# Designs tried in a protein design run: peptides against a protein of PDB entry 3NZW. Part 256

Target 1, 212 residues: chain A of PDB entry 3NZW
Amino acid sequence: TTTLAFRFQGGIIVAVDSRATAGNWVASQTVKKVIEINPFLLGTMAGGAADCQFWETWLGSQCRLHELREKERISVAAASKILSNLVYQYKGAGLSMGTMICGYTRKEGPTIYYVDSDGTRLKGDIFCVGSGQTFAYGVLDSNYKWDLSVEDALYLGKRSILAAAHRDAYSGGSVNLYHVTEDGWIYHGNHDVGELFWKVKEEEGSFNNVIG
Target 2, 222 residues: chain B of PDB entry 3NZW
Amino acid sequence: QFNPYGDNGGTILGIAGEDFAVLAGDTRNITDYSINSRYEPKVFDCGDNIVMSANGFAADGDALVKRFKNSVKWYHFDHNDKKLSINSAARNIQHLLYGKRFFPYYVHTIIAGLDEDGKGAVYSFDPVGSYEREQCRAGGAAASLIMPFLDNQVNFKNQYEPGTNGKVKKPLKYLSVEEVIKLVRDSFTSATERHIQVGDGLEILIVTKDGVRKEFYELKRD

## One batch from the design tools (peptide; made by RFdiffusion4, then SolubleMPNN)

Design b2_p28_1_s3 (from b2_p28_1, 13 letters changed)
Fold by OpenDDE base, seed 1:
Structure b2_p28_1_s3 (fold): chain B 212 residues (1-212), chain C 222 residues (1-222), chain A 28 residues (1-28)
Amino acid sequence: as target 1 above (212 residues)
Amino acid sequence: as target 2 above (222 residues)
Amino acid sequence: KEAPGRTVRELYELAQEQAKKSTGYRTL
């Protein structure tokens, strides 16, 4: 898996691959690794598929209950804390989760929290999570600027996942791309890695290690 | 060393069509190298046009299917005989599986039916309840032999339009029920030739708007 | 239900050990 999220002047970009594995077996190429918790809040999935799907869906229910009780949307800080507290209760039980909770509230603005099954909870501007994270960071860190246009930021997110999909055997399938603003998240499509690779190679003159 | 799990072998296969879905399984049940039964059905009609199979350790599979059937019954009691949708069934099965996260059902689960729009639907689960809706899925002993074939013949993976120099993919299209049944039969006959845990019989459940139909075919009895 | 002679905890531990050897779990 490779997931990433970063803050920039235009909000948040979230990009993820879609491969699931079971050992050396490619279990799926079409997994949704982003949960749409609400129109303003996203969760990303890395690690155990069932652990992530189950608990992030549960998190969605908790966020909805908060909205009903408090008559306001839950903060990104509070949502990430709920998940962090939950996984901490299961510490040592063998949960495997590497998640990012990404959202936009009026109080917080664009916000990203990293949460993992070890109980780590970090606020930050840039995170890459998964077996391909180092490959994604290589591209992302080299090209990241706060002042990126929305178009350039979307491309950078997509391009970083593509780099990871190319080098990490456990990442691939497609890139799912999101842009989060004050008006909520916008889905920017599913991009097949095979087609995207050749397009990017042609347009950039990159990936010269692969003969076309 | 004590192992709480057995492996009863077998293989299952689901394919979704446009307005139908198919779930098939062989009828061989084994332990190690011994055939326990040549006809032990493992694909079940669960009501509400939902068919289910949980392949792997048969005791766990039977328990899971029984629990799901009971869940369907209670759903009707609690919701005035409302039909359980296939997506809701999938969510329910996730909870059944994940409820045993720390002592899992040792099974690969597939369900098939129609979605709320009347389109064919197949959902596959891992032992602890991760799930995905797909056009096709093989599970069990010969899944590694069949799944690549389904990728090629159902999803047209690695197929391109002739004369396009590999630039134009073969367009996705739904298969007819006859085409799907042929693919299922070819898959199981091929798997039977190469895998000792597959054989004896093939039972196919076909879900349409008119209900569930069953077909049976003999496989090699080696 | 507990198997005779083994606690629920022991069964869970055995199940975890077996699951670690299984290629059945989907990983993202």
Scores: peptide ipSAE 0.375, ipTM 0.787, DockQ to the pose 0.054; fails the geometry check
Fold by OpenDDE base, seed 4:
Structure b2_p28_1_s3 (fold): chain B 212 residues (1-212), chain C 222 residues (1-222), chain A 28 residues (1-28)
Amino acid sequence: as target 1 above (212 residues)
Amino acid sequence: as target 2 above (222 residues)
Amino acid sequence: KEAPGRTVRELYELAQEQAKKSTGYRTL
């Protein structure tokens, strides 16, 4: 898996691959590693597929209950804290989760929290999470600026996942791309890595380690 | 060290069509190298036009299917005989599986039916309840032999339009029930030739708007 | 700004080990 999220002047970019594995077996190339908790809040999945799907779906229910009770959308801080508190209760039980809770509230603005099954909860501007994270960081850190245009930021997110998909055997399939703004998240499509790779190679003159 | 799990072998396969879905399984049940049964059905009609199979350790599979059937029954009691949708069934099965997260059911679960729009649906689960809706899935012993074939023949992976120099993929299209049945039969006959845990018989459950139909075919009895 | 890379790697490795121990576990 490779997931990333970063804040920039235009909000948040979230980009994820879609491969699931079981050892050396490619279990799926089409996994949805982003949960759409509400129109303004996303969760990303890395680690155990069942752990992430189950608990992030549960988180979605808790967030909805908050909205119903409080008549206000849950904050990104509170949503991430709910998940963090939960996984901390299971500390040592063998949950495997590396998650990012990404969203926009009027109070917080664009916000990203990293939450893992070790009980770590971090607020930050840039996270890459998964087996391919170092490959994604290599591209992302080299090109990241706060002042990126929305177009450039979307491309950078997509391009960083593509780099990870190329180098990490456990990442691939497609890139799912999101832009989170004050008006909510916008889905920017599913980009098949096989097609995207060749397109990017031709347009950039990159990936010269592959003869095309 | 004591192993609480057995492996009863076998293989299952689901394919979703436009207005139908199929779930097929061989009827071989084994332990190690011994054939326990040449006809032990492992694909079940669970009601509400949902078919289910949980392949791997048969004791766990049977327990899971029984629990799901009971869940369907209670759903009817609690919701005025409302039909359980396939997506709701998938969520329910996730909870059944994840409820044993720390002592899992040793099974690969597949369900098939129609979604709320009448489109064919196949859902596949790992032992602890991760799930995905897919057009096709193989599970069990010969899944690694069949799944690549399904990628090529159902999802048209690595197929291109002639004369495009590999630049245009073969377009996705739904397969007819007859085409799907052919693919299922070819998959199982091929798997039987290369895997000792697959054979004897093939039972196919076909889900349409008119209900569940069953077909049976002989496989190699080696 | 960055998640501990080692922690994420450890989570991944744990998931891979679980996937090996429990046939069929999907790892993301």
Scores: peptide ipSAE 0.371, ipTM 0.748, DockQ to the pose 0.043; fails the geometry check
Fold by OpenDDE base, seed 3:
Structure b2_p28_1_s3 (fold): chain B 212 residues (1-212), chain C 222 residues (1-222), chain A 28 residues (1-28)
Amino acid sequence: as target 1 above (212 residues)
Amino acid sequence: as target 2 above (222 residues)
Amino acid sequence: KEAPGRTVRELYELAQEQAKKSTGYRTL
């Protein structure tokens, strides 16, 4: 898996691959590694598919309950804290989760929290999470600026996942791309890595280690 | 060291069509190299136009299917005989599987039916309840032999339009029920030739708006 | 001494090893 999220002047970009594996077996190329918790809040999945899918879905229910009780959307800080507290209770039980909780509230603005099954909870501007994270960081860190246009930021997110999909055997399938703004998240499509790779190679003159 | 799990072999296969879905399984049940039964059905009609199979350790599979059938029954009691949708069934099965997260059911689960729009639906589960809706899935012993074939023949992977120099992919389209049945039969006949844990018989459950139909075909008994 | 939390990488490696041993768990 490779997931990433970063803040920039235009909000948050979230980009993820879609491969699941069972050892050396490619279990799926079409997994949804982003959960849409509400129109303003996303969760990303890395690690055990069942652990992430189950508990992030549960988190969605907790967020909805908060909204019903408090008559206000939950903060990104509070949502991430709920998940963090939960996984901490299971510490040592063998949960495998690397997640980013990304969202917007009027109080917080665009916000990203990293939460993992070790009990780590970090607020930050840039995270890459998964087996391909180092490959994604290589591209992302080299090109990231706060002042990126929305178009450039979307491309950078997509391009960083593509780099990871190319180098990490456990990442691939497609890139799912999101932009989070004050008005909520916007889905920017599913981009098949097989097609995207050749397009990017041709347009950039990149990936010269592959002879086309 | 005590192993609480067995492996009863077999293979299952789900394919979703436009207005139908198919879930098929062989009828062989084995332990190690011994055939326990040549006719032990592993694909079940669970009511509400949902068919289910949980392939792997048969004791766990049977337990899971039984629990799901009971869940359907209770759903009717609690919701005034409301039909359980396939997506709700998938969520329920996730909870059944994940409820044993620390002592999992040793099975690969597939369900098939129609979604709320009347479109064919197949959901596949890992042993701990991760699930995905897919157009096709193979599970069990010969899944590694069949799944690549399904990728090619259902999802048209690595197929291109002739004369396009590999630039135009073969367009995705739904298969007819007859085409799906042919693919299922070819999959299982081929798997039987190459895998000792697959054979004897093939039972196919076809879900349409009119209900569940069953078909049976003999496989090699070697 | 708190056992050093396994890095996300180590968790992935462990999950991969467990997935190798348990031929059915989907790992992301």
Scores: peptide ipSAE 0.380, ipTM 0.785, DockQ to the pose 0.045; fails the geometry check
Fold by OpenDDE base, seed 5:
Structure b2_p28_1_s3 (fold): chain B 212 residues (1-212), chain C 222 residues (1-222), chain A 28 residues (1-28)
Amino acid sequence: as target 1 above (212 residues)
Amino acid sequence: as target 2 above (222 residues)
Amino acid sequence: KEAPGRTVRELYELAQEQAKKSTGYRTL
C-alpha cells in the first residue's frame, strides 16, 4: 500500500493506490483505500484490510452520532482522537492500522491527522503511509511547495503514488485521487497504473530505467 | 502443536452479470489426501435472493452460513419482513467475521445476489471480514489457478483491440448467463485436472430477479 | 525501555509476514 495526504494553499490532496496482497499473492487491484466518512472527512487505509475497513467504518458511525448529538460536524481533531483512543485500547492485541484522517471544518481549516495501531496520533501537513511511503516521499518532498496550484497539487499526488507503484511490489492497481476543500471532498477519478505509467513516461521523459 | 483448523479443500467462484449473478462450487470434501464426500454442497441459498459460500475449513464455513441464515431470520423479525439487501448482507457478514478477529473463521467467503438497482453483485471476504464488491472472484484451493483466468476472460485483462499495437484495451462488457456458465464450467474442469482437492461435482447457483436457480454438472471423480 | 513504536512500515512488514503465514488475510 501507498497512501498520501498533504496540505497546500488550495486545501488537501489525498492519493492512494488500490492493491491488496496476501503474501506474494495479489489479492485485489481494485481496493478502495479511502473511506468517505462524510462530505468533509476522509479516512485512508493501510495495514490489515479488515482492521482498517472495520474500524474506519465504525469511526464513520461515531462521527455521525456526534453530529446528531451536538448538531454540528465533528472536528478532524475529535474524529482522529476517537480512532486513536480505540486503537490504543487494543494495543498489543495485534491490530495493524496506518491511517490518515483528512478533513475540513470552519474551526480548524484543512487538517490532516496520522493515526496508527501503536497509538501514535500526529497532526501534520504531509504524510505518506504504507510499504511504498518512502518512494512516495521521494517524489512528493522533491516537488512540494505550499503555493502549488490545484492542478499541480493533484498531479503531484498522483505522480507520487505512481512512483511508489513502480518501485513497491505491494503497491499498484490504480490511483484514487481526492481534493478536499472548505466545500468538502471532490473525487478526481481512478487512474489505472498501467496506463498512467506509460502516459507519464512519455509526457515527462521520466522512468528511463524502463525501456518502452 | 494443536491446530484448531482443518482444510476441507474445494473451490468456489462468483461472477456478476448485468442482471444476474452466479456462485459456483465443487462438491468434493477432502481431508489431507482422503475424499470424505463426493457430494457435499457448499453453496447455499440464504433467502432474500442471496447465495453464500464459505470455503476452507468446512466446520467454520457451516457455522458462518448458519449464523448468517439466522441473521436473515432475525432481520425479518426486527424489520417487518423487509428484504435484506446484498450490501447490508455484506456488512452483516463482515461483523460476523470480525467478531472472531482473534480466532477467525478459516474460510474465504463469497456472496452473490442483485443490488438495489437489480444489477448483479458479488462480494468477497477475507477470514477476518474485509470485503469488496467485485465482478468476479475465485476462492479456495484452486483460486490461484482460476483467478488469473477470470481476470482475462471476465475483466478482459491483457486483451487489446486487434490492430492497435496494444494501445487500445478491449472494452469492458457484461457477459451473458450462458457465457458465464461456460466460463464457470471451463474453470472447474481445468481446476479439477490440476488440483486434487477439486472435483466430483459442480453446483452453480444463478440469482436473477425471478429467484435462485440451481444447475449441477459432473466433474472428474479421480 | 519502552519499545520504540513500530513504524507503519514495520507494521506492514509484520502484517505481510503474518499474511505470508496465513494466505487468507488481505493486507493493504
Scores: peptide ipSAE 0.381, ipTM 0.780, DockQ to the pose 0.044; fails the geometry check

Design b2_p28_1_s4 (from b2_p28_1, 15 letters changed)
Fold by OpenDDE base, seed 4:
Structure b2_p28_1_s4 (fold): chain B 212 residues (1-212), chain C 222 residues (1-222), chain A 28 residues (1-28)
Amino acid sequence: as target 1 above (212 residues)
Amino acid sequence: as target 2 above (222 residues)
Amino acid sequence: KEPIGQTVREAYEAAQALAKKSTGFRTL
């Protein structure tokens, strides 16, 4: 898996691959590693598929209950804290989760929290999470600027996942791309890595380690 | 060290069509190198036009299917005989599986039916309850032999339109029930030739708006 | 970044190891 999220002047970009593995077996190329908790809040999945899918779906229910009780959308801080508190209660039980809670509230603005199964909870501007994270960081950190246009930021997110999909055997399938703004998240499509690779190679003159 | 799990072999396969879904399984049940049964059905009609198979350790599979069937009954009791939708069934099965997260059911679960729009649906589960809706999935012993074939023949992977120099992929299309049955039969006959844990018989459950139909075919009995 | 990466990688590797022992676990 490779997931990433970063803040920039235009909000948040979230980009993820879609491969699941069972050892050396490619279990799926079409996994949805983003959970749409509400129109303003996303969760990303890395680690155990069941652990992430189960608990982030549970988190969605808790977030909805918050909205019903408080008559206000849950903050990104509070949502991430609920998840962090939960996984911390299971500390040592063998949960495997590397998650990002990404969202927008009027109070917080665009916000990203990293949450893992060790109970670590970090607020930050840039995270890459998964087996391919170092490959994604290599591209992302080299090209990241706060002042990126929305178009350039979307491309950078997509391109960083593509780099990870190319080098990490456990990442691939497609890139799912999201842009989070004050108006909520916008889905920017599913980009098959096989097609995207050749397109990017041609347009950039990159990936010269692969002969066409 | 005591191993609480057995392996009863076998293989299962689900394919979703436009207005139907198929879930098939061989009828061989084994332990190690011994054939326990040449006809032990592992694909079940669970009611509400949902078919289910949990392949791997048969004791766990049977337990899971029984729990799900019971869940369907209780759903009817609690919700005035409301039909359980396939997506709700998938969520329920996730909870059944994840409820044993730290001592999992040692099974690969597939369900098939129709979604709320009447389209074919196949859901696959790992032992701890991660699930995905897919057009096709193989599970069990010969899944690694069958799944690449399904990628090519159902999802048209690595197929291109003639004359496009490999630039245009073959378009996705739904397969007819006859085409799906052919693919299922070819998958299982091929798997039987290369895997000792697959054979004897093939039971296919076809789900349509009119209900569940069963078909049976002989496989090699070696 | 590095500590986070290590922790997630370790968790991922642990999950992969578990998936190898428990055939069929999907890892992301």
Scores: peptide ipSAE 0.375, ipTM 0.779, DockQ to the pose 0.046; fails the geometry check
Fold by OpenDDE base, seed 3:
Structure b2_p28_1_s4 (fold): chain B 212 residues (1-212), chain C 222 residues (1-222), chain A 28 residues (1-28)
Amino acid sequence: as target 1 above (212 residues)
Amino acid sequence: as target 2 above (222 residues)
Amino acid sequence: KEPIGQTVREAYEAAQALAKKSTGFRTL
């Protein structure tokens, strides 16, 4: 898996691959590694598919209960804390989760929290999570600027996942791309890695390790 | 050495069509190199136009299917005989599987039916309840032999339009029920030739708006 | 004689490892 999220002047970019594996077996190329918790809040998935899918879905229910009870959308801080508290209760039980909770509230603005099954909870501006994270960071860190245009930021997110999909055997399939703003998240499509690779190679003159 | 799990072999296959879905399974049940039964059905009609199979350790599979059938019954009691939708069934099965997260059911689960729009639906599960809706899925012993074939023949992977020099992919289209049945039969016939844990018989449950139809075909009995 | 409890735990762990390998827990 490779997931990333970063803050920039235009909000948050979230980009993820879609491969699931079971050992050396490619279990799926079409997995949704982003949960749409609400129109303003996303969760990303890395690690055990069932652990992530189950508990992030549960988180969505807790977030909805908060909204019903408090008549206000849950904060990104509170949502991430709920998940963090949950996984901490299961510490040592063998949960495998590397998650990012990304969202926008009027109080917080665009916000990203990293939460993992070790009990780590971090607020930050840039995270890459998964087996391909180092490959994604290599591209992302080299090109990241706060002042990126929305278009450039979307491309950078997509391009960073593509780099990871190319080098990490456990990442691939497609890139799912999101932009989170004050008005909520916007889905920016599913980009097949096979098609995207050749397009990017031609347009950039990159990936010269592959002979066309 | 204590091993709480067995492996009863077999293979299952789901394919979703436009207005139908199929879930097929062989009828061979084995332990190690011994055939326990040449006709042990592993694909079940669970009511509400939902068919289910949980392939792997048969004891766990049977337990899971029984629990799901009971869940359907209770759903009717609690919700005034409301039909359980396939997506709700998938969520329920996730909870059944994940409820045993620390002592999992040793099964690969597939369900098939129609979604709320009347379109064919197939959901596949790992042993601990991760699930995905897919157009096709093979599970069990010969899944590694069949799944690449399904990728090629259902999802048209690695197929290109003639004369395009590999630049234009073959367009996705739904398959007819006859085409799907042919693919299922070819898949199981081929798998039977190459895998000792697959054979004897093939049951295909076909879900349409009119209900569940069952077809049976003999496989090699070696 | 290995303590029965240790044998059961090792057997369980081996079974879990086998389950993960054979039925394939999906990893993202």
Scores: peptide ipSAE 0.367, ipTM 0.786, DockQ to the pose 0.055; fails the geometry check
Fold by OpenDDE base, seed 1:
Structure b2_p28_1_s4 (fold): chain B 212 residues (1-212), chain C 222 residues (1-222), chain A 28 residues (1-28)
Amino acid sequence: as target 1 above (212 residues)
Amino acid sequence: as target 2 above (222 residues)
Amino acid sequence: KEPIGQTVREAYEAAQALAKKSTGFRTL
């Protein structure tokens, strides 16, 4: 898996691959690694597919309950804390989760939290999470600027996942791309890695290690 | 096999002065060889002029600090906003740590503050709650690099008065705030050069009778 | 790592010798 999220002047970009594996077996190329918790809040998934899917879905329910009780959307800080507290309670039980909780509230603005099954909870502007994270960081860090246009930021997210999909055997399938703004998240499509790779190679003159 | 413990690296150190204490930590958070954050503070003001850091596995550290902060809150409720003394805080932290004796917090804990006489105090804890009051202590990834230096520079170990042919030890004396800050900075800059899990930034909390002051210094970001 | 931290982890790992293993599960 490779997931990333970063803050920029235009909000948050979230990009993920779609490969699932079982050992050396490619179990799926079409997994949704972003959970849409609410119109303003996303969760990303890395690690155990069941753990992530189950608990992030549960998180969604908790966030909804908060909204119903408080008549206000839950903060990104609080949502991430709920998940962090939960996984911490299961510490030692063997959960495998590397998640980013990304969202927008009026109080916080665009916000990203990293939460993993070790109980780590980090607030930050840039995270790459998964087996391909280092490959994604290589591209993302090289091109990241706060002042990126929305178009350039979307491309950078997509391009970073593509790089990881190319180098990480456990990442691939497609890139799912999101832009989070004050108005909520916007889905920017599913981009098949096979097609995207050749397109990017041609347009950029990149990936010269692969002979066309 | 599932390992419930991560290692987020970092280093902390405490030094007690005469009428102050400092607790410092780098701001790097790492997993294996990957930097998670270049600025994740790990030294906290817990109220009542007590600063605390629990370094090692960040999740455990954060949990412990939160529990202690909550303990301070309850102490105020139960005792009419009485200030928690540093020695009582140390005992409380022991109970928090030892309460998980069979699934320990994977952290090295240091607190700093003033004792009831207004003297600087540093307490260090093992993961299961043994504690001692010390003049200085380093903890975390580069503790083995720093602690001998502190022994030499704070406790004046192996230092002798010039011209005495090694017969007269350098007398123990308290260091000034400026001297302590310099030692802290030199310790962390040196540790950063030799340990991959230490770097990015240095946050120093200085406790005096007037409260807690914070200072920040850049470290290498490589 | 500090020796004390290592010993704590090792002790826990030894006690958890039958720790859960993930086999055949989908990993993201």
Scores: peptide ipSAE 0.368, ipTM 0.714, DockQ to the pose 0.026; fails the geometry check
Fold by OpenDDE base, seed 5:
Structure b2_p28_1_s4 (fold): chain B 212 residues (1-212), chain C 222 residues (1-222), chain A 28 residues (1-28)
Amino acid sequence: as target 1 above (212 residues)
Amino acid sequence: as target 2 above (222 residues)
Amino acid sequence: KEPIGQTVREAYEAAQALAKKSTGFRTL
């Protein structure tokens, strides 16, 4: 898996691959590793598919209950804290989760929290999470700046996942891409890695380790 | 050291069509190298046009299917005989599986039916309840032999339009029920030749708007 | 296939390992 999220002047970019594995077996190429909790809040999934899918879906329910009770959308801080508190209660039980809670509230603005099954909860501007995270960071860190255009930021997110998909055997399938603004998240499509690779190679003159 | 799990072998396969879905399984049940039964059905009609199979350790599979059938029954009691949708069934099964997250059911679960739009639906589960809707899925002993074949023949992976120099992919399209049945039969026949845990018989459940139909075919009995 | 361990733990681990294969636990 490779997931990433970063803040920039235009909001948040979230990009993820779609491969699931079971050891050396490619279990799926089409897994949705982003949960759309509400129109303003996303969760990303890395680690155990069931753990992430189950508990992030549960988190979505908790966020909805908050809205119903408080008549206000839950903050990104509070949503991430609910998840963090939950996984902390299961500490040592063997949950495997690396998640980013990304969203916008009027109070917080664009916000990213990293939450993992060890009970770590971090607020930050840039995270890459999964087996391919270092490959994604290599591209992302080399090209990141706060003042990216939305177009450039979307491309950078997509391109970083593509790099990870190319080098990490456990990442691949497609890139799912999101842009989060104050008006909510916008889905920017599913990009098959097989097609995207050749397109990017041709347009950039990159990936010269592959003859095409 | 106590191993609570067995492996009863077998293979299952789901394929979604446009207005139908198929879930098939062989009828062989084994332990190690011994055939326990040549006809032990592992694909079940659970009501509400939902068919289910949980392949792996048969005791766990049977337990899971029974629990799901009970869940369907209770759903009717609690919701005035409302039909359980396939997506709701998938969520329910996730909870059944994840409820044993720390002592999992040792099974690969597949369900098939129709979605709320009348389109064929196949959902596959890992032992702890991660699930995905897919066009096709093989599970069990010969899944590694069949799944690549399904990638090629259902999802048309690595197929291109002739004369395009590999630049135009073969377009995705739904398969007819006859085409699907052929693929299922070919899959299981081939798997039986290469895997000792697959054989004896093939039971296919076909879900349409008209209900569940069953077909049976003999496989090699070696 | 990782063999199913002879203990509950080994069986679980083997199931986890097996699940990490085609019919096993999906890892993201």
Scores: peptide ipSAE 0.360, ipTM 0.789, DockQ to the pose 0.098; fails the geometry check

